# Peptides against a protein of PDB entry 6IDX: the designs that were tried, part 221

Target 1, 380 residues: chain A of PDB entry 6IDX
Amino acid sequence: KELAKLSADVTFATEFINMDGIIVLTRLVESGTKLLSHYSEMLAFTLTAFLELMDHGIVSWDMVSITFIKQIAGYVSQPMVDVSILQRSLAILESMVLNSQSLYQKIAEEITVGQLISHLQVSNQEIQTYAIALINALFLKAPEDKRQDMANAFAQKHLRSIILNHVIRGNRPIKTEMAHQLYVLQVLTFNLLEERMMTKMDPNDQAQRDIIFELRRIAFDAESDPSNAPGSGTEKRKAMYTKDYKMLGFTNHINPAMDFTQTPPGMLALDNMLYLAKVHQDTYIRIVLENSSREDKHECPFGRSAIELTKMLCEILQVGELPNEGRNDYHPMFFTHDRAFEELFGICIQLLNKTWKEMRATAEDFNKVMQVVREQITRA

## One batch from the design tools (peptide; made by RFdiffusion4, then SolubleMPNN)

Design b2_p22_3_s4 (from b2_p22_3, 9 letters changed)
Fold by OpenDDE base, seed 2:
Structure b2_p22_3_s4 (fold): chain B 380 residues (1-380), chain A 22 residues (1-22)
Amino acid sequence: as target 1 above (380 residues)
Amino acid sequence: SAERERAIEDFRRALIARRRAE
């Protein structure tokens, strides 16, 4: 206990490290010897002293042995560990992950997200915070190829449900530290949308063109008996599609694929539109048909609006940007839905359509409507 | 990247801050 307190002093730490004191502490952990009276208390103070000493940055984290790492990982993986040991062990692992890529690799092999999820189910918010922080550290340090896998593991309904039920809807007020970790997790997860946001549509890709055609089909053919599609010649069909793409509110009525060549938001806008059309079909059809039946120039261009809204949401959510210190703003919706971004888009596109109507907007007012919608979204 | 290193350092500071609050 006294050593742990003294280890916060840089002068003491320097002298203690010069005396190989940190090696003695690591050996105490490595030995795993439970034969000592008050082992748990001794170990908790040993881990505290170790952390305080390492925080001075005098000793490289790479000095730790694989046996030490295994012991620390063992404390996190064991179901019956003292909370004091668990907390310090989580902090040590987070420190190792953050300070060394070599240690990250070893830890990522020994600890699963599933093991960390168990520490989210506890009532102790400090333990929950350390568990989420370690998840976030692992996510940040993951190589690009593994980030998608980690994201898929986080996209597991289980982690989000546990965070929602045990953290967000817990009986305790969320502390600033926890709110920050939730923000970080949200940002790191939304950053996976960056690839789609920066993917240009290929107008020559038939599969991508078929998605645009599916949007048209859902809007206009879902109520029409497919039998009454008049076998009118290919040119009349093209002219029909041009009219339909105009009614859908695409900027390029002849080739809507061109509207998705701009990045951001690229293909992410098309993904959002398709999700809306398939998952919220009634809402999609209503929005499209309400605007397609208007001859009064007050039609809201759905296609253009969806693209610009997707771009705006990416800007608001800072898609592609790493999390910032001091931010603690997170969206509970992120934890309630598997497709939280697309669901947010679906809410915001309805808000946009409503705002457009209320403003009696025309195409010339488009930017003004978007600014009003931005303010509404940012205040929510 | 420099931005990634900044984020890692922010995470280190957040960890230290949590430990000092305890």
Scores: peptide ipSAE 0.508, ipTM 0.944, DockQ to the pose 0.800; fails the geometry check
Fold by OpenDDE base, seed 1:
Structure b2_p22_3_s4 (fold): chain B 380 residues (1-380), chain A 22 residues (1-22)
Amino acid sequence: as target 1 above (380 residues)
Amino acid sequence: SAERERAIEDFRRALIARRRAE
């Protein structure tokens, strides 16, 4: 206990480290000897002293053994561990992940997100915060090839439902520290959209063209069996499709694929449109047909609006930017739905369509409508 | 990247701040 207090002092820490005192502390953890009276209390103070000593930055985190890492990971993975030991063990793992890529690799092999989920199902918000912070640290330090796998684990309904039910809808107000960790988790997850946001459509890719054609089919041929999509349509059919793409509100109604060659938002806009058309088909058809049946100059161009809205949402959510200090603004919707970005798009495109009508907008008012919609989204 | 290193430092500061609040 006194060692833990004294370890916060830089002068004491320097002298203690010079005497190899930190090595003694690590060996105490490595031994795992439970035979001592007050073992839990002694271990909690040992871990505190270790953290305080390491926080001075005098000793490299790479000095720790694999046995030490396994013991700390064991305290996080074992049931019925003392809360004081658990909290310090989570903090040590987070510190290891943040300070060393080699330690990250070892920890990522020893600990699963599933094991950390159990620490979210508690009433202690501090433990919940440390668990999410460790998840976020693992996500930040993950190599690019593993980030998608980690995101898929976070995209599991189970983790989101637990965060929603035990953290967001908990009986306690969310503290600033927890709000920051929820923000960080959101930002890191939405940054996985960067690849699609920066992917240009290939106008020569038939599979990508078929998606645009599917958008047309869902809007105008909703009762037609996709099996009756007749073969390479005659010139009359190509002309018919050009009219339909104009009614869909594409800028390039001859070749709508060209509208998706600009990055951002690239293919991410097409993904959002397809999601809306498949998951919220009635809403999609209503928006398209309501604007396509208008012979007045007040038609809302759905295709153009969807592309620019996707770009705007990427800007608002800072897709491709890493989390910043002092930010704690998270969207609860991120935890309520598996496809939170696409659902946000679906809400915002309806808002855009409503705002367009209320403003009695024309194509000349497009930028003004987008500005109003931006203000509405950022205030919600 | 420099931005990634900045974010790691921010995470370290957040951890230290959280521990000091206890």
Scores: peptide ipSAE 0.503, ipTM 0.943, DockQ to the pose 0.854
Fold by OpenDDE base, seed 3:
Structure b2_p22_3_s4 (fold): chain B 380 residues (1-380), chain A 22 residues (1-22)
Amino acid sequence: as target 1 above (380 residues)
Amino acid sequence: SAERERAIEDFRRALIARRRAE
């Protein structure tokens, strides 16, 4: 206890480190000797002293053994560990992940997301915060090839459901520290959209063009008897498609693929449109047909609106930007849906369509509508 | 990247801040 308190002092820490004191503490943890009276209390103070000493930055985190890492990971994986030991063990693992890429690799092999999820089901918000913080540290330090896999593991309905039910909808107010960790998790997850946001559509890629054709099919052929589609001559069919793409509100009616060559939002806008069309088909069809039937110049161009809205949402959510210190603004909706960004898009495109009608907007008012919609989204 | 190092440092500061609050 005294050692843990004194270890916060840099002068004491320097002298203790010079006496190989950290090595002694690490060996105590490595030994795993449960035979000592007051083992849990002694271990908790040992881990505290270790953290305080290491925080001075005098000793490299790479000095720790694999046995030490396994012992700390063991305290996180065991169900009957004292809360004080668990909290410090989570903090040590987070510190290791943040300070060393080599330690990150070892920890990522020893700890499963499932083990960390179990610590979110507790009533202790401090433990929950340390568990999410460790998840966030692992996510930040993950190599690019593993980030998507980690995100998919985090996007598992289970983690989001547990955070939603045990943290967000918990009977306790969310502290600032937890709110920050939820914000960080949200930002890191939305950053996975950056690749799609920066992917240009290839107008020559037939598979990508087939997605645009599928949007047309869902909007216009769902009500048309499939029997009439094959018999119209190729030219009449092309002319019909150009009309359909105009009714869909694409800027380039001849080749809508050109509208997705701008990055941002690139292919992410097409992903949002396709998601809306498949998952919320009735909403999609309603929006498209309501505007396609208008000859009064008050038609809301769905395609253009969807692209610009996707770009706006990326700007609002800061897609591609790393999390900032002091921010704690998270959206609970992020934890309610597997495809939270696409669901948000689906809500916002309906809001845009409503706002367009209320303003009696024309194509000349497009930017004004987008400004009003931006204000509405940012105030919600 | 410099931005990634900034974010890592922010995470370190957040961890230290949580420990000092306890």
Scores: peptide ipSAE 0.500, ipTM 0.942, DockQ to the pose 0.800
Fold by OpenDDE base, seed 4:
Structure b2_p22_3_s4 (fold): chain B 380 residues (1-380), chain A 22 residues (1-22)
Amino acid sequence: as target 1 above (380 residues)
Amino acid sequence: SAERERAIEDFRRALIARRRAE
């Protein structure tokens, strides 16, 4: 206890480290000797002193042994651990992950996201915060090839459900630290959309063109069986499709694929449109047909609106940007849906369509409508 | 990247701040 308190002083820490004191502390953890009287209390103070000493930045985190890492990981993975030991162990793991890529690799082999999820199912918000913070640290430090796997772990209905039910809908007010970790988790997860946001459509790719054709089919051929292969279209049929693409509100109604060559939002806009058309078909058809049947120049161009809205949502959600210090704004919807971005798009495109009607907008008002919609989304 | 290093440093500061609030 006294050592833990004194370890906060840089002068004491320097002298203690010079005496190999930190090595002694690490060896105490490595030994795992549960036979000592007051082992749990002693271990909690040992871990506190270790953290305080390491916070001075005098000793590299790479000095820790694999045995030390396994012991700390063991305290996090064991079902019956003292809360004080668990908290300090989570903090040590987070510190190791943040300070060393080599330690990250070792920790990522020893700890699963599933083990950390168990620490979210507790009433202690501090433990929950440390668990989410460690998940976020692992996500941030993950190499690009493993980042998608971490994302898939977040995409696991289980993690989102646990966060929603035990953290967000918990009986306790969310502290600023937890709100920050939820924000960080959201930002890191939405950054996975960056690849699709920066992917240009190939106008010559038939498979991608078939998606645009499917959007047309869902909107205008809702009663017709998918069996009519798009390939047999006479010039008259091509002219018909050009009209349909104009009614869908594409800027390039001759070749709508060209609208998706702009990055951002690239293919991500097409993904959103297709998701809306398949998952919320009635809403999609309604929005398209309400605007396609108008002759009053107050038509909301769905295709253009969907692209610009996707871009706007990427900006609002900071897609491709790393999380910032002091931010704690998160969207609870992120934790309610597996496809939270696409669902948000589906809500926002309806809001855009409504706002367009309320403003009696024309194509000249497009940017003004988008500004109003941005303000509405950012206030919600 | 420099931005990634900034974010890592922000995470370190957040961890230290959280520990000091206990």
Scores: peptide ipSAE 0.489, ipTM 0.940, DockQ to the pose 0.833

Design b2_p22_4_s1 (from b2_p22_4, 15 letters changed)
Fold by OpenDDE base, seed 4:
Structure b2_p22_4_s1 (fold): chain B 380 residues (1-380), chain A 22 residues (1-22)
Amino acid sequence: as target 1 above (380 residues)
Amino acid sequence: RKAAREQAIQQQLKRRIEQRRK
């Protein structure tokens, strides 16, 4: 207890470290010796002292043994651990992850997403904050190739719904630190869209071209009676597709793939369009057909609008930007759905289409409509 | 990008240390 209090002082910490004091503390944790009277209290103070000493940055976190890591991870993984030990263990794991890539790798192997999620299903907001902070630490330290896998694992474990129900909709006001950690988690989650946002469509990739063709199929062939005979010559078919791509509102109606070569928003716009077409098919078909059947020059170009809206949403949500210190602005709506970005796109494209109609816009008004829509989205 | 990520990590670390000292 006294050691834990004194460990906050840098002078004491320096002297204690010079006496190999941290090594003694690590060995106490590694021993796991539950036979001592007041073991839990002693362990809680040991972990406090260890963390406070290490927080001075005098000693490298890489000094810790695998046994120590496993012991700390064990405290986090045990369902009936003392809350005081759990809190400190979460904080130690967080600090290990943040300070060392080597420790990150070891911890990522020892700790499951399910274990961290279990610590969100509690009434203690401090434990919840430490659990989210550890998730954020893992997300920050994850290699680029592993971030999507991590996010998918969180989705499969209903992380978003648990955060929504147990943290955001909890019986207690959200503290500033929790709000920041939710903001960080949200930013890191949106940054997964960056890859797709920066991916150019390859006009020669048949699989990508087939997605554009599927958009055409869903819009125009889903309601059409199968009576269009398969026998119209290859040239008529190409001319038909060019007309359909014009009706879809692509800028390059001859080769719509060219509209997705600009980054941002690259392939992310196509992903949003495909999501809308598959998940909200009636809404998609309605938007496309309402604009494709018009001859009054007030057609809203869906393809162009979808691309520019995707770009705008990326700008508004700061996709690709890392979390900034001092920001606490998280959006609860992004915890309501696993595909929250695509759902937001689906809402915003309807808003855009409505605004276009209300303004009686033409193609010349496009930028003005986009400005109005931006203001509407940013005020909501 | 790597530098910006490292900066974000250092900011998070600093913040979390400061929160534990309160």
Scores: peptide ipSAE 0.611, ipTM 0.960, DockQ to the pose 0.871
Fold by OpenDDE base, seed 1:
Structure b2_p22_4_s1 (fold): chain B 380 residues (1-380), chain A 22 residues (1-22)
Amino acid sequence: as target 1 above (380 residues)
Amino acid sequence: RKAAREQAIQQQLKRRIEQRRK
C-alpha cells in the first residue's frame, strides 16, 4: 500500500526503478503464489505500484515477460476475480497494448472480445470504462488487415446490445470518460466504411451493374421472379431501363454506374441504397414511386439524393478521421443496430424526402434542401 | 495516415494516464 502510494512520485519511482524494483514486482505477479494471507490485497497493491511506476515512462513496457502477460490476461478471463484486481489488470493490458506493438500482438492472442463482454455486463461503470478502453486500444493498435475482423467481432449482436443495454441504458448517468470511450469506439468503427467510401464503381463490372439492376427490379418489378436474366433485353428493354433509371433519380440515366465513380462516397452510397431496398423494401418502393409518378417538376431524385446524403453523412460522422481528444459526442443509435450507418441513412433519406416535399423543391433547390437536411441531422 | 494514427494513440495513452491519476 505504501509502495503503491510512493510510486506516484517521480523521484521515488526513478530510484526504485534504478534498484530493479519493477523486476521484483513483475516476479511477484509471475509467481502466482495464492498461498499468502491477504493475497488479493497484496496483488492489488502490487499491480497499482507496477502501473504507477510504468506510467512515468522511464521503463519500456517491452521489459515484461510472456508469463506476466498471461497472468494479467488470466485475471481478466477468470469469472471470480476481485474487482480491484480486475480493474488494475484491465488498465495494465490497455497500457501494454497502447505502448507496444509487440505486446499488442501477444495480448490479442490471449484475450477474446467475448471475455471483455462479461466486464460490460456489470453495474460498475468504471470496470465498463476500462473494458471499452481496452477494446479501443486493441482497435487502435490492430494492423489494417485485422481491423475488419475486430469490427466484425464488435458488430456481433452481443457486444453492441450489451453496450446499449448495460452501459447506455444503464440506471446511471454516463460519465465524461465513458462518453469519450464510446465516441472513440464509434469513430474507429465508422472508419471501416472508408474503404467503401473511397472505392470507385467500375462501370464495366457486371456484378456491380447487377446491383443497380436489382435496385430497378425491386422498385418497379417487385412481383417479378429474379430469374429473368438481365441479358435478354431487346433495344426496347434498354430504352425502358433508361426511363427507369431516370425515375430512380440517377444523374446518368443511360449508365447509372457513372454516378458512383466519384469518391467520396463511391460504392458506399450503392451499399446504402441496396440495404434500404432489401431491408426496408416498403420504404424504398414508397420513396421511389412517390417521386417517379410526379410530373410537376417537384420530384425528389432518389439516386442523386442517396449519393449526396451518403457523402454528407460521411462528413458529419467524420469517416476516415481518427478520434480527437475532448470529444464526447457518441450517437446512441450506433449501438441500436449492427448496421447502424445504413439504418441512419434509411432514416435520413426519409427525412430528406419529407423536407423536399415540405419545401416544394425542384432540382434547382437541391443544394438548399441538402443544407436544411444537414442542419436537421446535426441538431438531432 | 500512419502519423495521424500514432498521434491518436499517444493522445489516448496520455488521456488514460491522466484519468488514472484522478
Scores: peptide ipSAE 0.604, ipTM 0.959, DockQ to the pose 0.890
Fold by OpenDDE base, seed 2:
Structure b2_p22_4_s1 (fold): chain B 380 residues (1-380), chain A 22 residues (1-22)
Amino acid sequence: as target 1 above (380 residues)
Amino acid sequence: RKAAREQAIQQQLKRRIEQRRK
């Protein structure tokens, strides 16, 4: 206890480290020797002193043994561990992950997603905060190719719903630190969209063209009796598709793929459109047909609107930006669904379509409508 | 991007150290 308190002083820490004191603390943890009276209390103070000493940055975190890492990970994985030990163990793992790429790799192999999530299902907000902070540390240190897999693993274990129910909707106020860690997690989650946002459509990729064709099919052929075989002429079919792509509100009616070559929002706009068309088919069809049946200059161009809305949402949500230390603004809505961005798009495209109608907008008013919609989204 | 990520890691680390000292 006294050592833990003194370890906060940099002078004491330097002298204690020079006396190999930190090695003694690590050996106490590594030994796992439960034979001592008050073992849990002693261990909690040992872990406190260790962490405070290491927080001075005098000793590299890479000095820790694999046995030490396994002991700390063991305290996080064991049921019924003392809360004080658990909290310090989570903090140590977080610090290990943040300080060392080598330790990150070892910890990512040793700790399961299920173990981390179990520490969110508790009434202790500090434990919950350390668990989310450790998740954030893992996402920050994960290589780019593994981040999506990690996110999928967390989604499979219902991370978002658990955070929503046990953290956000808990019977207690959210502390500033928890709010920040939720914000960080939200930002890191939105950054998974960056790849798609920066992916240009290849107009020559048939599989990508087939997605645009599927959007057409869902809008126009889903209500058409399959008995209306589109007339056999390839030219009539191309002319028909050009008309349909105009009705869909693409800027390039001849080759809609060209509308997705601009980044941002690139393929992310197409992903949103396809999600809307598949998951909210009635809403999609309604929006498309309401605008396609208008003989007046008041048609809302769905395709163009969807692209520009996706871009605007990426700007509002700062997709691709790293978390800022001064921000604590998390949106509970983004913890309600795994596809929360696409769901937000689906809400916002309806808002856009409504606003377009209310303004009696024409194609010339497009930017004005988008500005009004931006203000509506940012005030909500 | 790599530099910005490293900066975010260092900011997070600093913050977390400061939170433990409170």
Scores: peptide ipSAE 0.635, ipTM 0.964, DockQ to the pose 0.855
Fold by OpenDDE base, seed 5:
Structure b2_p22_4_s1 (fold): chain B 380 residues (1-380), chain A 22 residues (1-22)
Amino acid sequence: as target 1 above (380 residues)
Amino acid sequence: RKAAREQAIQQQLKRRIEQRRK
């Protein structure tokens, strides 16, 4: 207890470290010896002293043994652990992950997504904060190739709904630190969209062109009686598709794939359009057909609008930017669905279509409509 | 990008240390 208190002092810490004091503390944890009177209290103070000493940055975190890591991870994985030990163990793991890529690798192998999520399903906000902070640390330190897999693993375990129900909708005020950690998690989650946002469509990729054709099929063939067999001629098909791509509101009616070669938003716009068409088919069909049947130049170009809206949403959400200190502006809506970006797109494209109608806009008003929509989105 | 990520890591680390000392 006194050691834990004194360990906050840098002078004492320096002297204690010079006497190999940290090594003694690590060995106490490594031993796992439960036979001592007041073991839990002693362990909690040991972990406090260890963390306070290490937080001075005098000693490298790489000094810790694999046995130490396994013991700390063991305290986090145990269903019945003292809250004080759990909190300190989460903090130690977080610090290990942040300070060392080698320790990150070891911890990522020892800790399961399910264990981390279990610590969100508690009434203690501090434990919840440490659990989210550890998730954020893991996302920050994860190699680029592993971040999506980690996010998918969290989605499979309903991370977002658990955060929403147990953290955001909890019967307690959200502390500033929790708000910041939720912001960080949101930012790191949106950064997973950056790859798709920066991926150019290949106009020669048939599989990508088939997605655009599927958008056309969903819009125009889903309600059409099968009796209008598309005339067998390849040229008539090309001319028909050019008309359909014009009605879909693509800028390039001959080759809509060219509209997705601009980055941002690249393929992310096509992903949003396909999501809308498959998940919200009635909404998609309605938006397309309401504009495709107009001859009054007040048609809202869906394809162009979807691309520019996706770009705008990426700008508003700062997709690709890393979390900044001092921000705590998380949006609860982004915890309501695993595909929250695509759902937001679906809401915003309806808002855009409505705003276009209300303004009686033409193609010349496109930028003005987008400005109004931006203001509406940023105020919501 | 790597430098910006490292900066974000260091900022997070500093914040978390300061938060534990409060």
Scores: peptide ipSAE 0.637, ipTM 0.964, DockQ to the pose 0.901

